# Ledger of designs, part 89: peptides against a protein of PDB entry 3T6J

Target 1, 375 residues: chain A of PDB entry 3T6J
Amino acid sequence: PIVESYIGFIESYRDPFGSRGEFEGFVAVVNKAMSAKFERLVASAEQLLKELPWPPTFEKDKFLTPDFTSLDVLTFAGSGIPAGINIPNYDDLRQTEGFKNVSLGNVLAVAYATQREKLTFLEEDDKDLYILWKGPSFDVQVGLHELLGHGSGKLFVQDEKGAFNFDQETVINPETGEQIQSWYRSGETWDSKFSTIASSYEECRAESVGLYLCLHPQVLEIFGFEGADAEDVIYVNWLNMVRAGLLALEFYTPEAFNWRQAHMQARFVILRVLLEAGEGLVTITPTTGSDGRPDARVRLDRSKIRSVGKPALERFLRRLQVLKSTGDVAGGRALYEGYATVTDAPPECFLTLRDTVLLRKESRKLIVQPNTRLE
Target 2, 372 residues: chain A of PDB entry 3T6J as posed
Amino acid sequence: PIVESYIGFIESYRDPFGSRGEFEGFVAVVNKAMSAKFERLVASAEQLLKELPWPPTFEKDKFLTPDFTSLDVLTFAGSGIPAGINIPNYDDLRQTEGFKNVSLGNVLAVAYREKLTFLEEDDKDLYILWKGPSFDVQVGLHALLGHGSGKLFVQDEKGAFNFDQETVINPETGEQIQSWYRSGETWDSKFSTIASSYEECRAESVGLYLCLHPQVLEIFGFEGADAEDVIYVNWLNMVRAGLLALEFYTPEAFNWRQAHMQARFVILRVLLEAGEGLVTITPTTGSDGRPDARVRLDRSKIRSVGKPALERFLRRLQVLKSTGDVAGGRALYEGYATVTDAPPECFLTLRDTVLLRKESRKLIVQPNTRLE

## One batch from the design tools (peptide; made by RFdiffusion4, then SolubleMPNN)

Design b2_p14_1_s2 (from b2_p14_1, 5 letters changed)
Fold by OpenDDE base, seed 1:
Structure b2_p14_1_s2 (fold): chain B 375 residues (1-375), chain A 14 residues (1-14)
Amino acid sequence: as target 1 above (375 residues)
Amino acid sequence: GAIAGDVYPVVRAP
């Protein structure tokens, strides 16, 4: 078997300021079959990057072919095990040296192990479809999230010598129509500037890229989905995201007005964006469960994903990228914190929904990682 | 960066 590993101070999600890495490591075995799909995605990456909703001037100047591998984790040392990883976490290195992506396939498999009767917040008509396609759709989302999410976008930088990595006279901010007015100075990084929102903001950008690009037929084809299957994968991917946005409320602490999980905060933000789009795209309906206690249902109108959802996500995603590229912390914080705010305002009444989410909370799953031996 | 579904605690088998 092909074995991969990494170790070190890598992920900073446990740092409220998103700067200090937690020491972690893993040992994993390559899943060749799934890796082949990700390799095809890599082969199309340069083209797919052009499909993202920002000008080429906001994208990397030179495409660097990354690695992408699906891994079955044997051992993972850390506070939590992710579904996918993009490393290194340094934007400058990603832009100049390249990066590596991995999907932790067997971790994803564990995430799918929810019994139908325990599946919360979905319409009955969606449950079977969700169960069927959650895994495949997650593979797509992970691939896009890592490769084209974290692996996309350019930071405008002025180096220590005063030179810019962009043409100040010709590059236009697509949101303002003006020349670029802010950038990263020497020594400034994404995390140092955006600080408390950096991790969640970036995850939101990456998740949004996944949802946005999964609509592209070429992406679905790469993963082996065509026709009705492709449409179902898209639907379930989007459905999973809006459901995740609701589930995310578990990780909000009202008393402290803070989020305890960056990815879940990101998913809530996306839910808010899609709710704001209106037009019946997403509906959250409080209900009463069979036990007589509060429940809820999330509905996603499949027919409105492309007509309503995609444009809304496009605009939002472009704004995320532009603000990131220009180092506009004030604008970025205003945008992101606005969508990340949790109140009990109607019609959604998110704080009330949070109580429902907590009431319906599933037992936390444990991943047991076995030892293995070669004979 | 990483994508996380539900964050699962890692338990190692002996």
Scores: peptide ipSAE 0.159, ipTM 0.733, DockQ to the pose 0.676
Fold by OpenDDE base, seed 5:
Structure b2_p14_1_s2 (fold): chain B 375 residues (1-375), chain A 14 residues (1-14)
Amino acid sequence: as target 1 above (375 residues)
Amino acid sequence: GAIAGDVYPVVRAP
């Protein structure tokens, strides 16, 4: 088997300022079959990047072909094991030197072990479909999240010599219609400027890219889905995201007004965006469980994904990217923290829903190192 | 000289 490993100070999620890396490492085996799918995605990446909702001037000047491999993890040392990885974590290096992507396939499989009767917050009619397509939809989402999420977008930079990596006279901000008025100066990075919101903001952008591009038939084709199957994968992917946004409330600490998990905060933000879109796209309904205690149901109208969801996500995603590219911390913070705010305001009453989420909390899964053998 | 990366978690501990 082909063995892959990495070790070092890599992820900065435990740093409130998103700068200091946590020491971690893993040993994994390459899954050749799944890697082949991601290789096809890489082959289409340059074209798919053009489908993202920002002008080419806000995308990388030169496409650098990344590696993308599916891995089955044997051992992982760290505070949390991811489903996918994009490295390095430095946007400037991603733009100039390239990047690498991995999908931790067997980690994804662990999440699929939830029993139907214990599956929370879904309508009964959606449970079987969700169970059937959760895995495949995760593969799609992870691939897009890493490769085209984290792997997309340009930072506008003025270097130490005063030169810009964009034409100040011709590049137009699509949100304002004006010339670019802010950028990263020498020594400034994404993390240094956006600090406390940098990690979650970037994860939100990446997740949004996944949802947005999974609607593209070429993406589904790459993963081997066509016709009704493709539509079901799309539906379940979006359904999973809005459900995750509700589940995310577990990781909010009301008394401290803070989030304890960057990805979950990101998913909550996306939920808020899709709720704001209205028109019956997403509905969260408080209910009473069979035990007589509070419960809830998330509903996603499949017929509204393209007509309501996509445009809402498009606008939001473009704003995220424009604010990121221009280094507009004030605008970015206002936008992101606005959607990340958790109150008990009607109609959603998120703090009340949080109590329900905590009440229905699933036990933490234990990931155990597998045995391996040569055959 | 340390490697850095972003992650996508499916299940995370509180």
Scores: peptide ipSAE 0.032, ipTM 0.668, DockQ to the pose 0.109; fails the geometry check
Fold by OpenDDE base, seed 3:
Structure b2_p14_1_s2 (fold): chain B 375 residues (1-375), chain A 14 residues (1-14)
Amino acid sequence: as target 1 above (375 residues)
Amino acid sequence: GAIAGDVYPVVRAP
């Protein structure tokens, strides 16, 4: 078998300031069959990057072909096991030296093992479709999230010698119509500047890239979906995201006004963006369960994904990238914390919904790490 | 960076 591993201080999700890495390691075996799909995605990555909603001046100057491999994990040491990984976590290295992507395939398989009768917050008409396509749609999301999410965008930098990696006279901020007025100075990084929101903000950007680009026919084709299947995969991917935004409330601590999980905070932010779009795109309805206790339903109007959802996500995603590229912490914090705020204000009443989410909380899922041998 | 679904606790060998 082909074995891959890494070990060290890798992810900074547990650092409140997003700087210090947690000691982590894994050993995994390459899944050749699943890796083939991601290789096709890599082959189209340079073209797909141009579909992202920011000017080329805000994208990497030169495309660097990364590796992308599907892995079956044997051992994972850390506080949590991800579905996918993009490394290194240094934006300067990503744009100048390149990066590597992995999908932890057998972790994804565990995530898909949900019983229909225990599936919460979905309409009955969506449950079978969700069960059928959750896995495939999440494969698409993981690929896009890692490769074109974490792997996209440029940081504007002035180096220690005073030189800029962009033309100050010609590059225009698409949000303001003005020249670039802020950038990263020598020694400044994404994490050092954006600090407490850096990890979640970046995850939100990557998740948004996934939703945005999964609408592209070429992406679905790469993963082997056409016609009605492709549309169902898109629908379930978006549905999964808005559902995840509701589930995310479990990881909010009201008394401390903080989030305990970066990815879940990101998904809640996306839910807020799509709710703000209005026009019946997303609806969360409080209900009463068969047990007589509070419940809820999330509805996504399939017919409004492209007409309402995509434009809203486009504008939001562009703002995320522009603020990241320019190192505009004040603007970035205002935008992100605004969408990440959880109150009980009507019509959503998110704090009340949080009580419902906690009430309907599923049993804790566990990953038992396997052994392997030659036979 | 990473993507995660639910937060999955890892069961390690004793």
Scores: peptide ipSAE 0.209, ipTM 0.757, DockQ to the pose 0.595; fails the geometry check
Fold by OpenDDE base, seed 4:
Structure b2_p14_1_s2 (fold): chain B 375 residues (1-375), chain A 14 residues (1-14)
Amino acid sequence: as target 1 above (375 residues)
Amino acid sequence: GAIAGDVYPVVRAP
C-alpha cells in the first residue's frame, strides 16, 4: 500500500489568534479508486479558477498544479478529524510553491450514515433526498473547498526590496473602483494580520467557493452527476450548508460572545448571507415537535438558488477575497464579525433558536480508528 | 486548512 503521513504544528484552529499551530499528525493509506474524481478536478482546476468572482489580478499569477489524493486514515492525532486538508497553511507558499490536497475518505464514509428518524430541522419532503445525496454532495464540497477554496486567490505583497507583485497603476479594487491601497508587507501573513478571525474567515471563503462552484455543470460532471441527479446534488449541498448554519448555534457561547468552532462559525455566516438575500430563498420556522417541545424547520427554495443565492454569494465571496488580498483587516473584520454576530433580533431570533438547537442536539460522533493488515 | 468531517465536528474515541 501507498502510505502517506504528516506531522507537526499545522492547524491553528485552537489558537484564539489563529497563529499558533496545534501539534497534529496522521498516518493514512492512499485510496487510488477514490482519488480519480479529485484528479479530474485538478485537471480542470486552472479553468475553474477563472469562474471565481474576482478579477484575474486577484488570482495567482501562475497556476501551479497541486496534488489531490483520497486517503483512508489509520491513525489521527489531533483535537478533531477533518474531512479534507489543504497544506501548507501559508498563503505565500501556496502562491509561489504550490500545495497538496487530501480527502479523508473513511472519515467521510462515517459521516454518510444518517438515520431518517433522527434527522433534525428538515422538512419531511427533503429528508429522503438529503439522506441519499448528503455523502455525494459533501464529496463535491470537500473537493471544491480544498482545491479551489483554500487553493485560490492572491495576496498582494510588497517584498523587502519594495517591489510589488501587482501593478499598482492598473490593478483596480472591484469593490471600490479605486487603485489598491493596502497590501501585505514583508513578514506579514494572513494569520498575523487577521488574527482572531483568520481561521473562520478562510473557512468561510472556502465553503463559499464550494457552494458557488458546485453550480457549475463541469464540476458535477467531474463527480459523475448529470441531469436531475446533478440538480439534486446541488440542492442538497446548499441545503446542508444552511442547515449547518442553524446547527452552528450549538458552538456559540452567548456569555462570552465567542465561537468555539471555526467551521461552524463560517457556516453560520453563510446562513446569514443567504438569509439577507431574502426573497424566500431560506426560511427558518420555529415549530413544535411531536414531543410538544420546541423544534424548527429549515427550508431552501431550490428554484431560487441560482437567481437569488448565487448572486448574493458572489458578492459576499468577492468581498471576502478582495479584503483578504489587500490585507484590509479593518474592512474584513467589520464584514465578517457583522455576519457572525448572534442576537435575538427578529425575525430570526437566533438566541431563541439556539435554545431549540441545544434541545435537539445530536450525540457527538466518536470516530474509532481502524486497523489494517496484509493479506 | 481543513473542512470539518460532518455538520458537527468529529473526534476520535477517547
Scores: peptide ipSAE 0.182, ipTM 0.731, DockQ to the pose 0.422

Design b2_p14_1_s3 (from b2_p14_1, 7 letters changed)
Fold by OpenDDE base, seed 1:
Structure b2_p14_1_s3 (fold): chain B 375 residues (1-375), chain A 14 residues (1-14)
Amino acid sequence: as target 1 above (375 residues)
Amino acid sequence: GAVAGPVYPVVRAP
């Protein structure tokens, strides 16, 4: 077996300012079969990057072919076990030296080990489909999230010598139609500028990339899905995201007006974007459970994913990238915090829904070190 | 780091 490991101060999610890394380490075994799918995704990455909703001038100048490996984790030391990883976490290194992507395949399997009768917030007619395709759809999402989410986009920078990494005279901001008015100065980083929203904002961008690009036929083909299966995978991926946006309310603390988990905040933001799109795309309906207590159902209209969902997500994703590239903290904060605000305003009444989410909360899963054996 | 968000957790408890 091929063994991979890493160790060090890697992730900064526990730092409110996104600067200090938490000590983390893992040991894992390469899953060759799943890795092959991700290698095919890597082979198509340069072309797929062109499908993202921003001009080439906002994308990396040179594509650096990364590694992507599926791993079965044996041991993980840290505050949480991820499903996917993109490292290093330094933009300059990613741009000049490249990056590595990993999917923790067995973590994905554990995440979806929920019995049908305990699956919350879905319509009955969606549960079987969800159970069938949650694994495959999540593989797609993780691959896109890491490789083409975190692995995409350019930061406009002026170096210490005053040189720009973009042509100030010709590059146009697609949102304003004007020349670029802001950028990162020497020593400024994504985390240093966007600070408290940096992590969640970036996760939101990456998740949005996943949803957006999973609609591309080539992506589904890479993962081995065609025809009706491909459409079901797409549907379940989007359904999972909107459901996750509702579940995210567990990680909001109303009294402190803060989020306790960056990815869940990101998923809530995406839910808000898709709700704002309207036209019956996403519906959250408060209900009464069989126990007589509050419940809720999330419905996603499959027929409106491409016609309503994609355009809404496209615009939002483009805005995220443009604001990120230009270092526009004020604009970025206004956009992101606007969608991340949780109130009890109708029709959604998110604070009330939060009570329902907490009421229906499943017991936390304990992930235990697996056994391994050579056959 | 310069770019945050290298990790994709399914659900993380704070």
Scores: peptide ipSAE 0.028, ipTM 0.674, DockQ to the pose 0.128; fails the geometry check
Fold by OpenDDE base, seed 5:
Structure b2_p14_1_s3 (fold): chain B 375 residues (1-375), chain A 14 residues (1-14)
Amino acid sequence: as target 1 above (375 residues)
Amino acid sequence: GAVAGPVYPVVRAP
């Protein structure tokens, strides 16, 4: 077997300012079959980047072919085990030296090993479909999230010598129609500028890229899905995201007005964006469970994903990228914190829904080291 | 100096 490992101060999720790395490490075995799919995704990455909803001037000038492998984790030391990884965690290095992507495939299988009767917040008609396709849809989402999410977008920079990495006279901000008014100065980083929202904001961008690009037939073909199967994978991926947005409320602390998990905050933001789109795309309905206690159902109208969901996500994702590229912290914070705000305002009454989410919370799963053997 | 930005893994909760 091919063994991969890494160790060091890598991820900064536990730093409130998103800058200081947490010490972590893993040992894993390469899943060759799934890695082959990701290699095909890598081969199409340069073309797929052009499908993202921002001008080429806001995309990386030079595509650097990354490594992408699927790994089965044997052991992981850290505060949390990710489903996918993109490293290094420095935009400048990713743009100049390249990056590596990994999918931790067996983590996904464990995290969502829920029995049908315990699957919360879904319509009965969606449960079997969700169970069938959650795994495959997760593979698609993780691949897109890491490779084309975190791996996309240009930061506008003025270096220490005063030179710009973009043409100030010709590059136009697609949101304003004007020339670029802000950028990163020498010594400024994504984390230093966006600080407390940097991690969650970037995760939101990456998740949005996943949802947006999973609609592309070429992506589904790379993962081996066609026809009705492809459409089901798309539907379940989007359904999972809106459900995750509801589940995310567990990680909000009302008393402190803060989020305890960057990815979950991101998913809540996406839920808010898709709810705002309206037109019956997403509906969250409070219900009463069989136990007589509060429950809820999330509904996603499949027929409105492309007509309503995609345009809404496109606009939102473009705004995220433009604000990121230009280093517009004020605009970025206003946008993101607006969607990340949790109140009890109707019609959603999110604080009330949070109580329901907590009531229906499943016990935390323990991830145990697997047995391995040579055959 | 170089402009750095974080790259984050996907973390999914049940």
Scores: peptide ipSAE 0.031, ipTM 0.648, DockQ to the pose 0.069; fails the geometry check
Fold by OpenDDE base, seed 4:
Structure b2_p14_1_s3 (fold): chain B 375 residues (1-375), chain A 14 residues (1-14)
Amino acid sequence: as target 1 above (375 residues)
Amino acid sequence: GAVAGPVYPVVRAP
C-alpha cells in the first residue's frame, strides 16, 4: 500500500495565540478509490475558485495545482483527530509554493455511525434523510473546506524591499470601495496578526466556503450526485452545519467567555449569520423531550437556502476574506467576535440553550487504532 | 483518543 505520514509541530489550535504548534504525527494508507473523487475536485479547482465571492484581486495570482488524497489513518498522535488536513499552515507558502490536502476517510466513517434514536435536535421528518446523507454531504464539505476553503484567498504583502504583491492604485476593497489601506509586512503572518481569533476565523472561512460552493451544480456532479440526490446532499450539509452551531455551545465556557474548540466556535458563528438572515431560514425551538426534560429542535427551510442563506453567507464570507487579505485585525476581530458572542438575549437565549445542549450531550466517542493486513 | 468534537469530525488547517 501507499503510505503517507507526517510529524512535527503543525497545528496551533491549542495555542491561545494561534502561533505555537502542537507536536503531532500520523501514519496512514492511501485510499485510492476515494482519492479519485478528490482528484476530480482538484481538476475543477481553478474554475471553482472564481465562484468565490471576492474579486480576482483577492485570490491567488497563479493557481498552483495541489495534491488531494484520501487517507485511512492507522495511527494519529495529537490532541484531536481531524477529518481533513490542509498543509502547510502558512498562507504565504500556500499562495507561492502550493499545498497538500488530505481527507481522513476512516475518521469520517466513524461519524457515519449515527443512531436514529440518539440523534438530537432534529425534526423526525429530517432524521432519516440526515442519516442517509450525512456521510456523503460531509465528504463534500471536507473536500471543499480543505481545497477551496483553506486553499483560497490571497494575502496582500509588502516584502522586505518595499514591493507590493498587488497594484495599490487599481485594487479596490469591495467592502469600502476604497483603495487598499492595510497589508502584511515582511515577517507578519496570518497567525501572528490575528492571534487569538486566527484559527477559528480561518475555520469559519473554510466552512463557509464549503456551504457556499456546495450549492454549485458542478461540485455535486464531481461527487456523483444529481437531481434530487444533489438537492438532498445540499440540504443535509446545511442542516448539519446549523445543527453543529447549536451543538457548539457545549464548547463554550461562560465563566471564562471563551471557546474551547475552534471548529465548533466557527460553526456557531455561521449559525449566528444564518439566524441573522432571518426570513424563517433557521429556527431553533425549545421543546420538552419524552423524558419531560428540556430539548430543542433545529429547522432549516430548504426552500430558503438559495434565496436567503446564500446571500447572507456570501456577504459574510466576502467580509471574512477582505479583512484577512488586508490584515485588518481590528475589523476582523470586531466582526468575528461579534458573531461569536454568547449571551442569553432573546429570542435565541443561547445560554439557556447551552444548558439543553449539555443535558442532551452524547457519549464521547472513543476512537481505537485500526488494524490492517497485507494480503 | 477522540475526534475533535463530540458529534462532528473536524478538519484541520491554519
Scores: peptide ipSAE 0.027, ipTM 0.666, DockQ to the pose 0.081; fails the geometry check
Fold by OpenDDE base, seed 2:
Structure b2_p14_1_s3 (fold): chain B 375 residues (1-375), chain A 14 residues (1-14)
Amino acid sequence: as target 1 above (375 residues)
Amino acid sequence: GAVAGPVYPVVRAP
């Protein structure tokens, strides 16, 4: 078998400032069969990057073809096992040297084991569909998230000699209509500038890219979905995201006004964006469970994903990228923290919903290390 | 970066 591994100070999600890496590592074997879909995605990546909702001037100058491999993890040392990985975590290196993508296939497979009776916050009519397509839709989301999420976008930089990596006279900010007024100076990085919101902000951008691009027929075709199946995969992907946004409340600490998990914060932000879009796209309804205690239902109107959801996400995603590219910390923080704020304001009453989420949460789950053998 | 997925109990047969 082909064995891959990595080790070192890599992910900074446990650092409140998003800068200091946790020492971690894994050993995994390559799943050749599952890697084929991701290889097809890589082959289309340069074209798909053009579908993102920002001008080419805000995209990388040169596309560097990355590796993308599906791995079955044998052992993982760290605080948590991810579903996907994009490295390195330095944006400047990503745009100049390239990057590598990994899907942890057997971690994703575990997600398929969701029992119908334990599935919370969904309408009964959606449960079977959700169970059927959660895995496949997550494959799509992970692929897009890593390759075209983390792998996209340009940082505007002025180097130590005063040279810019963009034309100050011709590049226009699509949000303001004006020339670029801010950028990263020598020694400044994404993490150093955006600090406490950097990790979650970037995850939100990557997740948004996934939702946005999964609507593209070519993407679904790459993953082997057409017709009604493709539409179901799209629906379940979006449904999973809005549900995750509700579940995310478990990871919010009201007393400290902080989030304990960057990805969950990101998913909550996306939920807020889609709720703001209105028009019945997303509905969260408090209910009473069969046990007589509080419950809730998340509803996503399938027919409004493209007409309402996509435009809302497009505008939001463009703003995320523009603020990131220009190093506009004030604007970025205002935008992101605005959507990440958890209050008990009507109509959603998120703090009350949090109580419901906590009431309905399952016990902590564990992943047992797999084994392998030669036949 | 890494996508944090849900954690599930998984036991593989020998």
Scores: peptide ipSAE 0.026, ipTM 0.638, DockQ to the pose 0.388

